# Peptides against a protein of PDB entry 6B4J, part 275

Target 1, 315 residues: chain A of PDB entry 6B4J
Amino acid sequence: DITMQWYQQLQDASMQCVLTFEGLTNSKDSQAKKIKMDLQKAATIPVSQISTIAGSKLKEIFDKIHSLLSGKPVQSGGRSVSVTLNPQGLDFVQYKLAEKFVKQGEEEVASHHEAAFPIAVVASGIWELHPRVGDLILAHLHKKCPYSVPFYPTFKEGMALEDYQRMLGYQVKDSKVEQQDNFLKRMSGMIRLYAAIIQLRWPYGNRQEIHPHGLNHGWRWLAQILNMEPLSDVTATLLFDFLEVCGNALMKQYQVQFWKMLILIKEDYFPRIEAITSSGQMGSFIRLKQFLEKCLQHKDIPVPKGFLTSSFWRS

## One batch from the design tools (peptide; made by RFdiffusion4, then SolubleMPNN)

Design b1_p30_3_s2 (from b1_p30_3, 12 letters changed)
Fold by OpenDDE base, seed 2:
Structure b1_p30_3_s2 (fold): chain B 315 residues (1-315), chain A 30 residues (1-30)
Amino acid sequence: as target 1 above (315 residues)
Amino acid sequence: PPPDFVLKEPTEEEREQVRKQNAALDQVAA
């Protein structure tokens, strides 16, 4: 399976990255520990500062991240920090930066859906300039949310239920599995972030270049989801999240072909979701139904709430 | 533009995998 090969390749690259900077992470030297913490803060704090407040502030954050990845010194925590402080510094920063972007999907976007757009445009712009960060974003995303690939991890005979739940992306702590609502909330945040990344370009970059991971991956994602049997609650939730965020962009890009797909979703795939939907899962089902019906009736998919406008970039 | 999308019928193995996954999800949701 080409999809599984791609998944595994990204996971292998991520694991290799971790091994590469293991010397920095496992060092008992006090100076190395300090460097590690400074680099970790320099990589992650700017991402945490991303907001919808002003385009100028977003540009400052982008420039700071890009400077750090380019080997330039940046100010962090009142100190000058550079990836050149340690031979493994660049790999470590790339990994931690990518991890932080996905974590913002899992936490910030999960709670505030509009936050997907400013985070995604920075991530996309950094990915364009630093492809390794993009690969690591995918690796972290795929590991936390297999549905972002998409694939369903196999429940093998003899596997513990907890291990299978972890493979699906559930948090399991002290033999207590995460509640379904919290799980879906986190998955929604990550899918929404991904759906935003594949459609957004950093406006101050070379827009003549092809998007490093563009809308063609959105088309692929939909095609794969539709060729998989639906999961209870999960499929209805994530399909809605994806279409709400990137449906307008897909419509503009693929036009008639997109509408054929949307009709197929409503007529052929939606009944399969309905057949497996319990009374307790009607919320996600109804939300998807209403969205599809509205889009087909109006022959339009609205621009998602929180989409960055020209006025945002002038602020 | 991409080719016309064609929905494929799932294999019995895929259906079984989903049934197992749904059963696992139902246990979490309960």
Scores: peptide ipSAE 0.092, ipTM 0.777, DockQ to the pose 0.818
Fold by OpenDDE base, seed 4:
Structure b1_p30_3_s2 (fold): chain B 315 residues (1-315), chain A 30 residues (1-30)
Amino acid sequence: as target 1 above (315 residues)
Amino acid sequence: PPPDFVLKEPTEEEREQVRKQNAALDQVAA
């Protein structure tokens, strides 16, 4: 399976990255610990500062992240920080930066869907300049949300239920599994972030170049989801999240082909979702249904709330 | 059960045709 091979390759690359900076992370040396902390802060704080407030501020954040990844010194916590402070500094920063982008999907976007766009445009722009960060973003995303690949992890014979739940992306603490609503909320945030990344280009880059992970991956994702058996509540939720965020972009890009897909979802795939939807899960199903019906009726997919406009970039 | 449908990803040729069409539409709107 080509998809599973791709998944595994990204996971292997991520694991190799962790091994490359193990010396920095496991060091007992006081200076190394300080460098690690400074690098971690320098990588993650700018991402946490991403907001919908002003395009100028977003540009400053982007420039700071890019400078850090380029080996230039940046100011963080009143200190000059550079990846050159340690031979493993760049690998560590790339990993932590990628992890932080995915965490923003899992946390910030999960709670505030509109936050997907400013985070995604920075992530996309950084990915364009630093492909390894993009691969690590995918690795982190795929690990936390297998549905972003998409694939269903196999419940192997003899596997503990908790281990399978973790493989699906559930948080399990003290033998207590995460509640389904919280799980879906986190998955939604990550899918929405991904859906935003694949359509956005950093406006100050060379937009003539091919998107490093563009809308073709969105088409692939939809095709793969539709070729899989629907999961109760999960499929309806994530399909809605994805289409709400990138449906307009897919419509513009693929036109008639996109509408054919949307019709197939409504006519062929919806009954399959309905058949597995319990009364307690009707909310996600109804939301998807209403969205599709509205889009088909109007022959339009609305621009998602929070989409960055020209006015944002002039601010 | 309804037959499993396989939705294929568009070819690069199809993508290029759409890109050209979109570019043409953008020029008319300008």
Scores: peptide ipSAE 0.041, ipTM 0.524, DockQ to the pose 0.038
Fold by OpenDDE base, seed 5:
Structure b1_p30_3_s2 (fold): chain B 315 residues (1-315), chain A 30 residues (1-30)
Amino acid sequence: as target 1 above (315 residues)
Amino acid sequence: PPPDFVLKEPTEEEREQVRKQNAALDQVAA
């Protein structure tokens, strides 16, 4: 399976990255520990500042992240920090930065859907300049949300239920599995972030270049999801999240072909979702149904709430 | 533009796998 090969390749690259900076992470040296913490803060704090800021501040954050990744010193926590402080510093920062972007999907976007756009535009811009960060974003995203690939992890014979739950992306702590609502909330946040990334370009970059992971991956994602049997509650939830965020962009890009896909979802795929939807899961199904019906009726997909406007960039 | 999208008919094995996964998910949600 090509999709699984891609998944595994990204996971392997991510694991290899971790191994490359293991010396920094496992060091008992006090100076190395200090450097690690400083680098971790420098990588992650700017990302955490994205969610509520104006366009001018967003540019400052972007410039700071880019400077850090470029080997320039940046101010963090009142200190000058550079990836050059340790030979493994760049790999570590790239990994932690990518991890943090995905975490913002999992946490911030999950709670505040509009936060997807400013986070995503920074992530996209950084990905354009630093492709390795993009690959690591995908690796982290895929690991936390297999549905972002998409694939369904297989429950193998003899596998512990908890291990399977973890493979699906559930948090299992002290033999307690995460509640379904919380799980879906986190998955939704990550899918929404991904859907935003694939459509957004950093406005101050070289727009003549091809998007490093553009809308063609959105089409691929939809095609793959629709060619999979639906999962209970998950499919309806994530399909809605994805289409709400990037449906307008996909409509503009693919036009008639996109509308054919929406019709196919309504006519052929909905019955499959319905067949596996329990009475307690009808909310997600109904939400998707109403969204698609509205879009088909109006022959338009609305621009998502929180989409960045020209006025945002002038602020 | 991309080609026309065509839904695949799932194999019985794929359907069975999904049924198992859904059953497992139901156990998690309970």
Scores: peptide ipSAE 0.093, ipTM 0.783, DockQ to the pose 0.803
Fold by OpenDDE base, seed 1:
Structure b1_p30_3_s2 (fold): chain B 315 residues (1-315), chain A 30 residues (1-30)
Amino acid sequence: as target 1 above (315 residues)
Amino acid sequence: PPPDFVLKEPTEEEREQVRKQNAALDQVAA
């Protein structure tokens, strides 16, 4: 399976990255611990500062992250921090930065869907300049949300239910599994972030280059989802999230072929979702239904709420 | 443009895995 090979390659690259900076992370030396903490803060704080307030502030954040990844010193916590402070500093920062982007999908975007766009445009721009960060974003995303690949992890014989739930992306703490609503909320945030990344480009970069992980991956994702049996509540939720965020971009890019796919979703795939939807899961089902019907009726996919406009970049 | 999308029928193994996942999800929702 080509999809599973791609998944595994990204996971292997992520694991290899962790091994490369193990010396920094496992060091008992006080100076190494200080460097680690400073690098972690320098990588993650700028991402947490991303907001919808002003394009100028977003540019400052981008420039700071790019400077850090470029080996330049940056101010963090009142100190000058550089990846050159440790031989493993760059690998560590790339890993933690990528992890933080995915975490913002899982937390911030999950709670505030419009936050996907400013986070995604920074992530896309950084990915363009630092491809390894992009690969690590995918690795973190895929591990936390296998539906972003998409694939269904195999429940192997003899596997504990809790371990299988973790493989699906559920949080299990003190032998208590995460509630389904919270799980879907986190998955939704990550899918929405991904759907935003694949369509957005940093406006101050060289736009002549192809997007490093563009809308063709959106088409691939849809194709793969539609060729999988639907999961109760999950498929309806994530398909809606994806189409709401990137459906307009896919429509503009693929035109007639996109509409053929949307019709296929409504006519052939949607009944399969309906067949496995319980009365308690009708919310996500109805939401997807109404979205598809509205889009097909109007022959338009609306621009998603929170999409960054020219006015944002002039602020 | 991409080729016309064609839905593939899942394998019985894939169907079985989905049934297991749905059952697991039902247990979580429960």
Scores: peptide ipSAE 0.129, ipTM 0.800, DockQ to the pose 0.765

Design b1_p30_3_s3 (from b1_p30_3, 12 letters changed)
Fold by OpenDDE base, seed 4:
Structure b1_p30_3_s3 (fold): chain B 315 residues (1-315), chain A 30 residues (1-30)
Amino acid sequence: as target 1 above (315 residues)
Amino acid sequence: PPPDFELKEPTEEEREQVARRNAALDQVAA
């Protein structure tokens, strides 16, 4: 399976990255620990500062991240920080930066859906300039949200239930599995972030170049989801999240083919979702149904709330 | 049966069309 091979390649690359900076992370040296902390802060704090407030501020954040990844010194916590402070500094920063982008999907976007767009445009722009960060974003995303690939992890013989739950993306702490609502909220945030990344380009880059991970991956994702048996509550939730965020972009890109897909979802895939939907899960199903019916009726998918406009970039 | 609609991945031509469209939209926004 080509999809599973791709998944595994990204996971392997991520694991190799961790191994490359193990010396920095496991060092008992006081200076190395300080460098690690400074680099971690320099990588993650700018991402946490991403907001919908002003395009100018977003540009400053982007420039800071790019400068850090380019080996230039940046100011962080009142200190000058550079990846050149340690031979493993760049690998560590790339990994932590990618991890932080995914965490913003998992946490910030999960709680505030509109936050997907400013985070995604920075992530996309950084990915364009630093492909390794993009690969690591995918690796982190795929590991936390296998539905972003998409694939369903196999419950292997002899596997512990908790391990399988973790593979499905659930948090398991002290032998207690995460509640379904919290799980879906986190998955939604990550899918929404991904759906935003694949459609957004950094406006100050060379936009003539091909998107490093563009809408073609969105089409692939939809195709793969539709070729899989639906999961109770999960499929309806994430399909809605994805289409709400990138449906307008997909419509504009694929036109008639997109509408054929949407009709297919409504006519052929919906009954399959309905068949596995319990009375307690009707909320996600109804939401998806209403969204699709509205889109088909109006022959339009609205621009998602929080989409960055020209006015944002002039601010 | 799986829907007969084989949702194939976008062709290179489709990718180029997207790029051209994005470029055109950028020119209109400028």
Scores: peptide ipSAE 0.029, ipTM 0.465, DockQ to the pose 0.029; fails the geometry check
Fold by OpenDDE base, seed 5:
Structure b1_p30_3_s3 (fold): chain B 315 residues (1-315), chain A 30 residues (1-30)
Amino acid sequence: as target 1 above (315 residues)
Amino acid sequence: PPPDFELKEPTEEEREQVARRNAALDQVAA
């Protein structure tokens, strides 16, 4: 399976990255520990500042992240920090930065859907300049949310239920599995972030270049999801999340072909979702149905709430 | 432009696998 090969390749690359900076992370040296913490803060704090800021501040954050990744010193926690402080510093920062972007999807976007856009535009811009960060974003995203690939993990014979739950993206701590609502909330946040990334370009970059992971991956994602049998609750939820965030962009890009896909979802795929939807899961299904019916009726997909406008960039 | 999308029909094996997944998810959601 080509999709699974891609998934595995990204996971392997991510694992190799971890191994490359293991010396930094496992060091008992006090100076190395200090450097690690400084680099971790420098990588992650700017990302955490994205969610509620104006366009001017967003640019400052972007410039700071880019400077850090470029080997320039940046101010963090009142100290000058550079990836050059350790030979493994760049790899570590790239990994932690990518991890943090995905975490913002999992946490911030999950709670505030509109936060997807400012986070995503920074992530996209950084990805354009630093492709390795983009690959690591995908690796982290895919690991936490296999539905972003998309694939549904297989419950193999002899597998422990808890292990399968973890593979599905559930958090299992002390033999307690995450509640369904929390799980779906986290998955939704990550999918929404991804859907935003694939459509957004950093406005101050070289727009003549192709998007490093653009809307063609959105088309691929939809095609793959629709060619899979639906998963209970998950498919309806995430398909809605994805289409709400990037449906307008996909409509503009793919026009008639996109509308054919929406019709196919309504006519052929909905019955498949319905067949596996329990009474307790009808909410997600109904939400998707109503969204698609509205879009088809109006022959339009609305611009998502929180989409960045020209006024945002002038602020 | 992208090619026309065609929805494939699932195999019986795929349906069975999905059924098992769904059953497992229901256990998690409960």
Scores: peptide ipSAE 0.093, ipTM 0.758, DockQ to the pose 0.823
Fold by OpenDDE base, seed 3:
Structure b1_p30_3_s3 (fold): chain B 315 residues (1-315), chain A 30 residues (1-30)
Amino acid sequence: as target 1 above (315 residues)
Amino acid sequence: PPPDFELKEPTEEEREQVARRNAALDQVAA
């Protein structure tokens, strides 16, 4: 399976990255610990500062992240920080940066859906300049949200339920599994972030080049989801999230072919979702239904709330 | 543009896997 191979390759690359900077992370040396903490802050704080407030601020954040990844010194915590402070510094920063982008999907976007767009445009722009960061974003995303692949782990014989729940993306702490609503909220945030990344280009880059992970991956994701049996509550939720965020872009890009797919979702795939939807899970199903019906009726998918406009970039 | 999309029929193995997944999800949702 090509999808599984891709998933595994990204996970392997991520694991190898961790091993590469293990010396930095496991060091007991006081100076190494200080460097690690400084690099971690330098990588993650700018991402946490991303907001919908002004395009100029977003550019400053982007420039800071790019400078750090380029081996230039940046100011962080009142100190000059550079990946050159340690031989493993670049690998560590790339990993932590990618992890933080996904975490913002999991937390910030989960709570504020409009936050997907400013985070995604920075992530896309950084990915264009630093492909390894993009691969690590995917690796982190796939690990936390298998549905972003999409990859549905197999419940193997003899596997503990808790381990399977973790593989499905649930948080299990002290033998307590995450509540369904919280799980879906986190998954939604990550899918929305992904859906935003694949359609956005950093406006100050060389936009003549092909997007490093563009809308063709959105088409692939939809095709793969539709060719899988739906999961209770999850499929309806994430399909809605994905289409709400990138449906307009997919419509513009693929036109008639996209509408054929949307009709197929409504006519052929929707009954499969319905068949596995319990009375207590009808909320996500109904929301997807209403969205699809509205889009088909109007022959349009609206631009998502929070989409970055030209006015944003002039601010 | 991409080619016309057609849904594939799921395999029995896939249906069984999904059933197990759904059961696990239902347990969490309860």
Scores: peptide ipSAE 0.118, ipTM 0.777, DockQ to the pose 0.824
Fold by OpenDDE base, seed 2:
Formats: C-alpha cells, sequence, structure tokens
Structure b1_p30_3_s3 (fold): chain B 315 residues (1-315), chain A 30 residues (1-30)
C-alpha cells in the first residue's frame, strides 16, 4: 500500500531525527542541558504566540522562526540563542518546532477552531522554506491522528486493548482511556489544522513555487476516507471538520469533480455512516448531514470562519 | 483536474475490521 509506505517513511524519518539529537537530549552536562532548554523555548514559544496576534506580529513570529532555522541568533528568554550552539541543535529545533505545530492543532485549534488559520499559514510558510520541518509535522500529525493519513490501525490478534487504543490516537494514562468527546475534540483540532495547511500559502514568500503539500493532498485524503468503511462517530466528525475548513478551497480548485464527489458523499457514503451511527452519536451525524444538504442546495461552500483576509495582513 | 472519483465497494474483510474498531470505540464511549 503506497499510503502505508508513505506513513512508515515519515515515521522512520522522525525516529531517525530523534536518534540524531539523542546526544543533546540525553546529555548529563549542565551546559548541554541549558542549551537544550534554550533551543526548545526558542522553537516553541513563538508558535504559542501565534493564536492572539495581528498580521504584522505574525510576520515577526515567522521571521523569528525562519531566522532560528537558518542558523541566525534569535532572542529568547532574554538570551541570544542559535542552533549553532550544538551540532545537533538544528535537528532538535526542527523536531520540536514540528511537534509544537501539531500540539497547537491538538490543543489550541481543538478549543478555538479559528486559530487553525494563523497557525497553518506560518506552518505552510516554514514548510516551504524548510521541507524537513514539513515532513516532521506530518510525522507527528500522523502518529497522533492516524485519520490524517488516513488509515485505521489494525487490531491484531493478541494485541492489548490499551495498545490498540493508543494506536487509534487515544490517550491512555494509568489504564484509563480518554473519553470519546475529548478524543474527538483533539482529532478535530489536528484535522482542521491539516485542512488549513494544505490550502494556505505564506503571502510574503515566492508564490510562483508549488505548495509543498497542497490541495492535491486534500483530494487524496477525501478519496481515501470515502473508500474506507466509516468508523462510528469518528468519520462523521472528521469529514465535517475537513470539509468545513477546506471545502471552499477544494470547490474552487476542482470545481465539477469536487461537486461529483460531494454528491457521492451525500448519496452513497452517507447512508453507510447512518447505518453505523447509534442514537448517542446523532449529533455528529446531523451536523454533517445539515452541512452537506446546505452546500448542495446552495451550490456553494462558505469560506470558513477565521479565514485570513487582506485586512488581517494590514493590521 | 483530477479524474472523476468513483466510490469503491468495501471488502468483507474491511467491514469486519471496521466492525471490530467500532466495537472497541463503543466501549470507550460507554
Amino acid sequence: as target 1 above (315 residues)
Amino acid sequence: PPPDFELKEPTEEEREQVARRNAALDQVAA
């Protein structure tokens, strides 16, 4: 399976990255520990600042992240920090930066859906300039949310239920599995972030270049989801999240082919979702139904709430 | 533009796998 090969390749690259900077992370030297913490803060703090900032400040954050990844010194925590402080500094920063972008999907976007757009445009712009960060974003995303690939992990014979739950993206702590509502909230945040990344370009970059992970991956994602049997609650939730965020962009890009797909979703795939939907899961089902019906009736998918406008970039 | 999308029919094996997944998820949701 080409999709599974791609998934595994990204996971292998991520694991190799971790091994590469293991010397920095496992060092007992006090100076190395300090450097590690400074680099970690320099990589992650700017990303945490994205959710509350105007377009001008967003540019400042982008420039700071890009400067750090380019080997230039940046100010962090009142100190000058550079990836050149340690031979493994760049790999470590790339990994932690990518991890933080996905974490913002899992936490910030999960709670505030509109936050997907400013985070995604920075992530897309950084990915364009630093492809390794993009690959690591995918690796982190795929590991936390296999539905972003998409694939459904197999429950193998003899596998512990807890291990299977973890593979599905559930948090399991002290033999207690995460509640379904919290799980879906986190998955929604990550899918919404992904759906935003694939459609957004950093406006101050070279727009003549092809998007490093563009809308063609959105088309692929939909095609794969629709050719998989639906999961109860999960499929209805994430399909809605994806279409709400990037449906307008897909409509504009693929036009007639997109509408054919949307009709197939409503007529052929939606009954399959209905057949596996329990009375307690009707909320997600009804939300998807209403969205599809509205879009088909109006022959339009609205621009998502929080989409970045020209006025945002002038602020 | 991409080719026209055609929905594939799921295999019986896939249906069985999804049924097992759904059952596992229902246990978590309960």
Scores: peptide ipSAE 0.103, ipTM 0.767, DockQ to the pose 0.822

